# Designs tried in a protein design run: peptides against a protein of PDB entry 5Z08. Part 102

Target 1, 168 residues: chain A of PDB entry 5Z08
Amino acid sequence: RQKDEWAKKTSSLMKQLDWFIGEHLGAMLAAEELGGPVVGELMEIDPDDLSAGFNAHGKLKKATSQPDLDRRQRRIDDIWGPQDEQGQAHKRKRGADEALAASAEMRDLIEQLMNKLVEAGGDNSATYVEIPRESAAARFLVRSKVAMFHPNDARRLRLVDFGRDLDD
Target 2, 222 residues: chain B of PDB entry 5Z08
Amino acid sequence: GLPRLIDAIEEASKIPAKRRQTPIKPTIEKLTTHLYTHGASPDSLLRLADLLTLRNHLDQASLAAITRNLYPSSTVSDEVVLRFIGALGHGQLKPTLALQALFLRWLVMVYHLLENPGVLGQVYGVLFDLLDTAAIRPQLCHLLALVTRRKHVRPFRIQAILTLSRQTGGDPNLTGLLRVFKNYYPEIIVGDATKGRASAFKHPDPQWRQHLDEIQQRRSEA

## One batch from the design tools (peptide; aimed at target 1 Q16)

Design b2_p30_7 (made by RFdiffusion4)
Pose (drawn by RFdiffusion4):
Structure b2_p30_7 (pose): chain A 102 residues (1-31, 98-168), chain B 214 residues (1-190, 199-222), chain P 30 residues (1-30)
Amino acid sequence: RQKDEWAKKTSSLMKQLDWFIGEHLGAMLAAEALAASAEMRDLIEQLMNKLVEAGGDNSATYVEIPRESAAARFLVRSKVAMFHPNDARRLRLVDFGRDLDD
Amino acid sequence: GLPRLIDAIEEASKIPAKRRQTPIKPTIEKLTTHLYTHGASPDSLLRLADLLTLRNHLDQASLAAITRNLYPSSTVSDEVVLRFIGALGHGQLKPTLALQALFLRWLVMVYHLLENPGVLGQVYGVLFDLLDTAAIRPQLCHLLALVTRRKHVRPFRIQAILTLSRQTGGDPNLTGLLRVFKNYYPEIIVSAFKHPDPQWRQHLDEIQQRRSEA
Amino acid sequence: SEAEARRRYLNLREVRQRVVAGFANALVNP
């Protein structure tokens, strides 16, 4: 099957993203850098793992977030995540993976 | 003759205007005239795109003059297209929004000359996520309308464009893009973009006809 | 299975692309 290529591509891309977060983004967020990288990654991982866990239940895809998390602000500003409209301490990913003809 | 002019503009581009041993306006005019007559080669286009895209000491009037006369001879590379894509939106590295509107207008006018038009499809999200920026929205919508293929019409983009249409009170450029979206998915709840400058199109066609000569 | 793997890939690809684009947009001095 062609499956593990979609796996190989994902494991490869995950590593490139973590490199970018550590090398470039954490430092930008500081303005320590290492702390910002770890929390951004944990947050993206939590965000992505849940979006698929819901499959169809669009309502269950919110994660709890500290009050003034800069990682969530960045992710919302970058249009990769969205706050819950009723309260801003839960967050979801934008669901890039959902496709009508997937 | 053209590369020499670019070499001069590149050097002047590195130092402030008052420290220049010569006014640059006469040299910018020579470049503008040459581009009007002969077009820009693929390599010259790349160098000009760097001058238009990177932060330098060139003034706005000179950059706009260059952009307006950026008629390609032959084709437009991905290297050129991506530089203009990377120049879009807000950020300290990026050019003014006014120049960005000119770049987007230019990409529409040269869309048929791209060596790899699919490259815009590979950055579709970069173009789309910038629709909120009103200063460049009309030009963004026109380019997105040319670039949209079925694979790009995803539910999250459908919802995002509908929300933006409601919040802006109904931008006709947004509804024009939604029309293109509906062509791929008629299930969607319901300006046919014209060429932005016909004289520029005509002048480009004249310059492009030289490619048939040998 | 394969569709889920593809969905995970597309999510990750779009995140990486937009994160980089967001980073470029955030490079501003106060």

Design b2_p30_7_s1 (made by RFdiffusion4, then SolubleMPNN; from b2_p30_7, 22 letters changed; failed a check: too like the target's own chain)
Amino acid sequence: QKEEWAKKLKTLEEIYRRLQQGYRESLVAP

Design b2_p30_7_s2 (made by RFdiffusion4, then SolubleMPNN; from b2_p30_7, 20 letters changed; failed a check: too like the target's own chain)
Amino acid sequence: QKKEWAKKLKTLEEIYQRLKQGYENSLVAP

Design b2_p30_7_s3 (made by RFdiffusion4, then SolubleMPNN; from b2_p30_7, 20 letters changed)
Fold by OpenDDE base, seed 3:
Structure b2_p30_7_s3 (fold): chain B 168 residues (1-168), chain C 222 residues (1-222), chain A 30 residues (1-30)
Amino acid sequence: as target 1 above (168 residues)
Amino acid sequence: as target 2 above (222 residues)
Amino acid sequence: QLEEWAKKLKTLEEVYQRLKQGYLESLVAP
């Protein structure tokens, strides 16, 4: 009975988290991975803002001609560029696919971090997850104070211990 | 002064009511009296927003009393707004839905005092996606009615409101929000959902508004 | 077991809250 209540609560919260990641966070993370600004809902970004591309500070660039920026800009333009009907459908699909991929990465990383925390049984050295790269998901977790990098190894990420701050 | 009252409440909020050496109620009453008389500065508003939105040992009656007396003496910062928006939704660490409804009501009543009214437009999606939460829907629809701009009126949101309106049997607040959407796009076919009674989104508390105006006027004279 | 579930739920709620806060802050970042 009590286990079932906790299971239901956990399942409900997981669904809410999955929805939040999918509907909000995934789009933002995808934009960051594509070199876009950390601008909220992809769907609310003005198409005109996206067509201009983004500078290193995530601000809209005026159309500057540099070629390697062209590939990320092509991906951004492929996600957000001018809406010719067929091009828009492909762009929207690609944007949706990148948002889905970013959502899945964030979800997987959270799950790994949670699992390692449980498995460690209080051993802080065992709480680290090995990350293949510093992804937008990993950076966001750190920026949001959900996770911390290992002091000596940016490939190792652990969940922040939230318990200590309430009992002290 | 107000900062010292907040200090005392912050310290008391860390301790369960049964373990407190002194009752907190007299301090809450002093705080609410001070807020009613003088309002809260931006710095005090932030501290009070943390007390209201973060999990602590304050009782619901005290939190509600603070919220009902949360008169800004000046402007409301983006940071304060984001504390309240962040506190919305389901979760054990979140405030009760009843308290969240009071926060949304407060945001409606202080909307004209926001340092950046655009901040709510930036988080529009987060607010919109809470419309399924029946306990906060009336105040949420009112806030969305104030915040909505043409850019927010998207086909998927129109469809979402229409679907939710059908599921709720035509909630007047959803009908009211659809009318706001229709102001930007008159061609929106709302069907039978607009034929019902719509909320007019009147000011939630005219007396509170009048008292806020009196507090704000004293600032302009100082 | 029940304590572990409670701890997991509390941790997940904190994760969600911090993610939401970080998202909101990112939306309004200049």
Scores: peptide ipSAE 0.529, ipTM 0.762, DockQ to the pose 0.224
OpenDDE base, seeds 1, 2, 4, 5: peptide ipSAE 0.527, 0.525, 0.529, 0.527; ipTM 0.766, 0.763, 0.766, 0.765; seeds 2, 4 fail the geometry check

Design b2_p30_7_s4 (made by RFdiffusion4, then SolubleMPNN; from b2_p30_7, 20 letters changed; failed a check: too like the target's own chain)
Amino acid sequence: QKKEWAKKLKTLEEIYQRLQQGYLNSLVAP

Design b2_p30_8 (made by RFdiffusion4)
Pose (drawn by RFdiffusion4):
Structure b2_p30_8 (pose): chain A 102 residues (1-31, 98-168), chain B 214 residues (1-190, 199-222), chain P 30 residues (1-30)
Amino acid sequence: RQKDEWAKKTSSLMKQLDWFIGEHLGAMLAAEALAASAEMRDLIEQLMNKLVEAGGDNSATYVEIPRESAAARFLVRSKVAMFHPNDARRLRLVDFGRDLDD
Amino acid sequence: GLPRLIDAIEEASKIPAKRRQTPIKPTIEKLTTHLYTHGASPDSLLRLADLLTLRNHLDQASLAAITRNLYPSSTVSDEVVLRFIGALGHGQLKPTLALQALFLRWLVMVYHLLENPGVLGQVYGVLFDLLDTAAIRPQLCHLLALVTRRKHVRPFRIQAILTLSRQTGGDPNLTGLLRVFKNYYPEIIVSAFKHPDPQWRQHLDEIQQRRSEA
Amino acid sequence: SNPFDEMGLLRQILRTYVEEIAIARRKAAE
């Protein structure tokens, strides 16, 4: 099957993203850098792991967030995540993977 | 004759205006005239795109003059297209929003000359996420309308464009883009973009006709 | 006035990575 290529591509891309977060983004978030990289990655991992865990239940895809987390503000500003409208301490990913003809 | 002018504009681009041993306006005019007559080669386009995209000491009037006369001879590379895409939106590395509107207008006018028009499809999300920026929204919508294929019409983008249409009180450029979206998915709840400058289209056609000569 | 606007390219690069990974994982689930 063609499945593990979609796996190989994902494991390869995940590493490139973590490299970007550690080398470029954590330092930008500081204005320590290492702490910012770890929390951004943990947050993106938690965000992505849940979006698929819901499959169809769009309501269950929110993760609890500290009050003034800069990682969530950056992710919302970059249009990769959205706060819950009723309160801003839960967060969801934008669901890029959903497609009508997927 | 053209590369020599670019070499001069590149050097002047590295130092402030008052420290220039010569006023640059006469040299900018020579370049503008040469581009009007002969167009810009693929290589010259790339160098001009760097001058238009990177922060330098060139003034706004000079950059706009160059952008307005950026008629390609022959084709437009991905290297050129991506530099203009990377120049879009807010950030300290990026040019003014006014120049960004000119670049987007230019990409619409030269869309048929891209060596790899699919490259815009590979950055579709970069173009789309910038629709909130009102200063460049009309030009963004026109370009997105040319670039949109079925694979790009995803539910999150459908919802985002609907929300933006409601919040802006109904931008006709947004509804024009939604029309293109509906052509791929008629299930969706319901300006047919014209060429922005016909004289520029005509002048580009004249310059492009030289490609048939040998 | 938001400092995140100053990180334009970085926001766009991140956006591209996250989209491609999300699509690839959805295809892998198939």

Design b2_p30_8_s1 (made by RFdiffusion4, then SolubleMPNN; from b2_p30_8, 15 letters changed)
Fold by OpenDDE base, seed 5:
Structure b2_p30_8_s1 (fold): chain B 168 residues (1-168), chain C 222 residues (1-222), chain A 30 residues (1-30)
Amino acid sequence: as target 1 above (168 residues)
Amino acid sequence: as target 2 above (222 residues)
Amino acid sequence: SDPFDDYGDARDRLRQMIEEISILRAKALK
C-alpha cells in the first residue's frame, strides 16, 4: 500500500541521514563545540585536529589542555590557557570521541524533534523539544532552516513543519 | 605601536575582568585612538578580527568600540572576512547579535577594500541562511545586495525570501534584496508581500566613509 | 573544493533530507 512505500522510503532516508551525520557532520559539529569556526577554511576536520583543539584564532592548535572530561565545549581557559605537553595519545582518541558524541547528539535531537512534530498533531505549541543547552547540533539545525528556537525561550527548539506547505 | 597594544589586549582578554591586575580600558582607548588616526594594517586587522570574533573576557563595550574604529589602512584579506563570517549566527561561542550586526555593517563599509570580493560570494549561502535572524537582517540584506550575482539567485532562495517576507510582514530590507534578485531575473514576481517600501541600502555611516577615505589616501601618498 | 561550499552543501543536504522525511511522514499520517 502507498503508506508502506512511504514508510520504507522514510526508513531509507533516515539511514542516509544517519550516515551523513556520522560521516560528515560529526566532525564539523565537534569542531564548533571545541571553539572552531562554524565557517572555516578547514575543508576536512580530522579527528586528530579536533583533539588538538583550536587556538585563540580559531585555528588548530597543538593539543595541550585536557578539557574537563564532562564538558564537550572547551572553556576559555582551554583555548587560552598554557599548553601542557603530556597528554598527546589520549588526545587523538578524544577528537574521535567528540565527533562521535556530536553525531549522537545530532541524531538524538533530530529524532526528538521529528517525534514531537508528530505527537503535536498540528499544535505548534506542543512541537517544542526542551534542550539542556544550546549545542552545535541545535545551532546547525537552525542555520540549516530545519529547526527554530522558541521566540522567548532559547531552550525550546522545534522542527520546521515542511508538511503544512503541501495543503496551502 | 599598534602591535604592542594588541599584544596587551590579547593577554588581558585571556583573564576575567575581576582577576586582571590592571584595567584594560585605558589600553582599549589607546587602541581605538590609534585605529582612528592611522587605521589597521592587514596583520593587525587579522589579530583584531580574532579578538572581536572569538570568545574571550573582553566586555561588549570594548568590542563595539574596536569595531567602530576598525579602519583598514590597506586592504582586507579573505582571512579577515572569514573570521567575521564565522562569527555570525546563534551560539554560546558566538559574539552577541548586536556585535554581529556591527561586523556586517563593517563588511558593507569596507567592501570596496576587499582583496577578493569573491570570497563573500563563496560564503553566500551562509549569509543568506541567517536572514531569519531579525537582529542582523538589515545588515545582512545590505551585504547580500552588494554580494549577489546571477549564480546566487536560485529558485529556492527566491522562494525562501518570498516566504520570509510574508512571515515578517514585508520587511523593507527583504524587499530591497528581492529587487536585487529581480535585476538578474526580471520575471520574478514580487508578490503582495513586496508591495511595501524597499530599503535603498544607503551607506550606513557617511562620516565613517569619509574618515576611511582620508586614511586610505595617506596610504597612496606613502 | 571550497570548504565553504562543502559546509553549505552539508546544510543544503541536511535540509533536503529532513524536508523529504518530514513530507513523507506527514503523508503517511494522512
Scores: peptide ipSAE 0.383, ipTM 0.442, DockQ to the pose 0.267
OpenDDE base, seeds 1, 2, 3, 4: peptide ipSAE 0.377, 0.374, 0.368, 0.382; ipTM 0.424, 0.409, 0.406, 0.432; seeds 1, 4 fail the geometry check

Design b2_p30_8_s2 (made by RFdiffusion4, then SolubleMPNN; from b2_p30_8, 16 letters changed)
Fold by OpenDDE base, seed 1:
Structure b2_p30_8_s2 (fold): chain B 168 residues (1-168), chain C 222 residues (1-222), chain A 30 residues (1-30)
Amino acid sequence: as target 1 above (168 residues)
Amino acid sequence: as target 2 above (222 residues)
Amino acid sequence: SDPFDDLGEARDTLRQMIEEISILRAKELK
């Protein structure tokens, strides 16, 4: 009975999470991917914890996808450029498409992170998801203190194990 | 002495150049020579700040010459700083943007001599809102780079710089300021705006620095 | 609303939801 209630509650929360990602977070992530500011609340993220996730030199490794960044940057100029009516409609559509893409990426990433945590069975080394790029989604999860990068590999992301704190 | 030279210039500044009985240029030259040799006391700095910032009949070349020789012999008071800050921006009663750029450059060069560096932090918003003024932006970004503290790095200001950076095609001074912001908040994602060339905010005049140090050393020996 | 306040709130909301889901899933697996 209790397990069934937990399962139902989990399912409900997952639906709420999916809704939240789609309705609220996707647009914000899209704005970030499009070069909008993501300002973290300075929660006192211990500078040491931030330093562990970002390579010390703050140089985002050249993600080889130079061409897609240029396309996205052109889209920003299109979004903020002079609002001719046709330009606005195309901007709105592009914004919506980017929000959908960001939402899908975030959903997929969260799902992978959660699944890996369960599959690892307590082995922290097995909890890492390989991410193809440092996305706005990945960074958002880290800033949210929900995920952590591998100390030595920014392509590996793991979910914070909130369940372990129950045994202490 | 310096006070008498300032008195003469103050009186001359009230009169249009065409109506002056005597040319002011020789007095300006004496003033600038004195400033170069001895610097200006806090009291003299305040009087000179008023001459530089208030609308008067002094020519732009004279005002620029005074500003270029405005070596503090000691500290720079909050009142002096506020005179220069109050002179910034657009307005018929304000100094020219060229002269404002010289004032900002001066503030950068004397920043370490401010009695209270925090005074610039209090007027941070006023300074920041002037970033759209292209003529003063280079010096303004440099000053903001010195003044910026964690409390000033706010989301709306990050967004404002990003927007302005895009609008300007990635002004290196704005990119430099964004890097300063990122030092306080490494999590700030500036996108490709940070990948561009950034100003290093080097000292604008090494010779002026050296000469200032010589003037300041005389104070420590007294 | 400051878009940054919205981002802060969004992060907190996301964290809370993921935390709660993670805790519940951990309880289900026990």
Scores: peptide ipSAE 0.214, ipTM 0.339, DockQ to the pose 0.249
OpenDDE base, seeds 2, 3, 4, 5: peptide ipSAE 0.205, 0.213, 0.209, 0.218; ipTM 0.350, 0.363, 0.360, 0.340; seeds 3, 4, 5 fail the geometry check

Design b2_p30_8_s3 (made by RFdiffusion4, then SolubleMPNN; from b2_p30_8, 17 letters changed)
Fold by OpenDDE base, seed 2:
Structure b2_p30_8_s3 (fold): chain B 168 residues (1-168), chain C 222 residues (1-222), chain A 30 residues (1-30)
Amino acid sequence: as target 1 above (168 residues)
Amino acid sequence: as target 2 above (222 residues)
Amino acid sequence: ADPFDEWGDARDTLRQMIEEISVLIAKAQK
């Protein structure tokens, strides 16, 4: 009975998490992917290079030309800026599509991280998920203190085991 | 343990160096060695923040050595952050500007460990008003670059940076901060003030970061 | 609302949800 209650509560919280990702987090992640300001991680990034994005190793991509920088920043402004009429519909659609894509990426990543934690049975070495790129989603999880990169491999991400503190 | 070392230093800090019966330097060395090996717990961080920020009889070299080895073993509380922020600026009761620069550097290096990074956003105005203090400006601009949000990017602050940039001959740290502002408002005309080299605000000490990560990993395995 | 101004709240919310879920999963496995 108690196990069933925990399972039901887990299912309910997973639905709430899915909603939160779709309604709130996806847009923020899309803004970051589109070259918006990376919140809280400017320590190793030239502000001019923020728009270049990050490679799979967390390194800045080659700076795109200045015109492309202005276009990406305009995309953020198009997503979050005031609704002016005609040319904005395509830009809004693109912004919405990017937010949906970012939400899907975050959902998938969290699911993989949780599944690996469950499968590992307490073995921390088995909890790592291989990520194809350092996405806004991956970075956000690390900034949120929810996930950690492997110390020697930035392509490996694990969920913080919050359950261990219960047995001590 | 660490608490006993802090107790000894707290007692010694109440007495002028010339009137101490025993040299404090060996105790400081034991403290810094312990901090380097194990880091500081939240409780120990608070006590050390008080030792670093409150006026006492500890010498500047000892205070600097403690600050350089102030590795958190866990998170950094709002209270600890506010102790360091309260120690900034000019005043007879405040730490030296050199020590304040070390505090700001420390806050940059531990920013990801803050329990609530929003606390720095709440004191944004206090930090921003110190930009005219040349001795702390590099580290202050770096911290502000991390803390800045759209709500902080106001016309009066843009104008203040532009004015100060002209007065300083284009300090690269101010140019770097202005670029951060431009990320929120691309229409900001940075004019000739940004034609200069901007600071990239790179991590101040990669070796310190690596060692911090090692200390933090031990906690996740315990 | 600027999503970057809400970043702190979003981060804390996400952390709290994932923490609670993780704890429940751990309890369900015992």
Scores: peptide ipSAE 0.292, ipTM 0.387, DockQ to the pose 0.295
OpenDDE base, seeds 1, 3, 4, 5: peptide ipSAE 0.283, 0.289, 0.281, 0.280; ipTM 0.360, 0.406, 0.373, 0.375; seeds 1, 3 fail the geometry check

Design b2_p30_8_s4 (made by RFdiffusion4, then SolubleMPNN; from b2_p30_8, 16 letters changed)
Fold by OpenDDE base, seed 5:
Structure b2_p30_8_s4 (fold): chain B 168 residues (1-168), chain C 222 residues (1-222), chain A 30 residues (1-30)
Amino acid sequence: as target 1 above (168 residues)
Amino acid sequence: as target 2 above (222 residues)
Amino acid sequence: SDPFDELGEARDRLRQMIEEISVLIAKAQK
């Protein structure tokens, strides 16, 4: 009975977290990855604006889509290139895609972190997830004081054990 | 004049170094010499902040040289400040952490010239959340030490500094920032985290300060 | 709303949710 109640509550919270990541956090993480300010003034960045890259004003610049240019060159062209109408639609789609990708990365990371916490059975040394890169998602979790890097290995991330602090 | 030099650098910044018809280094040297001699107006500062914070084809040495010579001839606008704050942290399009450290150092050195020092207080959370980034932490703690007010000293931020201090083995800059927090709430138990040496947050470059003062004085006499 | 406050709130909400989950995990392991 208690395990079933725990499972239901955990599932409910995971759904809420998934919603929160998709609706609020994904765009912010995408903005950070794209070199936007971590600053909330850009939280109402329309996914359309994220794809355009951030101009010097922290504002999204309208990009002209040349199809075959490297992702980096597209970003520079997005910053400095002429504002054509077709470029705006591609920018909107790209911003949405980057927000979705950031959301998916955050979801996957949180899921891995939680799974390791469950599997570790109270062994803090076993709660580390190996991360391929220091992503905006990983940094956000650390800044949020929800996760911490391994002291000797920045490729290893774990959840903060909030459960042990109740017994101390 | 300075606007024409900025125009030339802006145009060159759009083009990869290998595809430029003319080398940019002589123009950068003219710019830095002009900045050292006369400083930058608010309008020029904004344009230069854009060049420094946006991903372009300028080399890191040129960006660092501009930043080291970024003397304001007058005040620093909120917009200029927000450009530099927006450039902080990790991200594919963000400046290097080394350049970000120079931006934070610059903000410390020009803090007294801000049109609205309150703008940094508004972005306090963003700055505070970057304390885990070791490469920028020294300058970030110094800036936070200037910006921190009672409203910013929250229990969760106290705990964050304490936790990060433990994780870093007692970083003197974090200890210094925690002492600033304790000025607003003397009851803060800093524990073992503050038994260590604290940074005094001294001016990072006295010669730069003196030269800035000379540039600022010339404007008051004109 | 100050967009910085919104980020702060978002972070605080995320923290709260993960804290609650972590506490539940810890309780289930006892």
Scores: peptide ipSAE 0.133, ipTM 0.343, DockQ to the pose 0.211; fails the geometry check
OpenDDE base, seeds 1, 2, 3, 4: peptide ipSAE 0.133, 0.124, 0.122, 0.123; ipTM 0.393, 0.466, 0.386, 0.416; seeds 1, 2, 3, 4 fail the geometry check

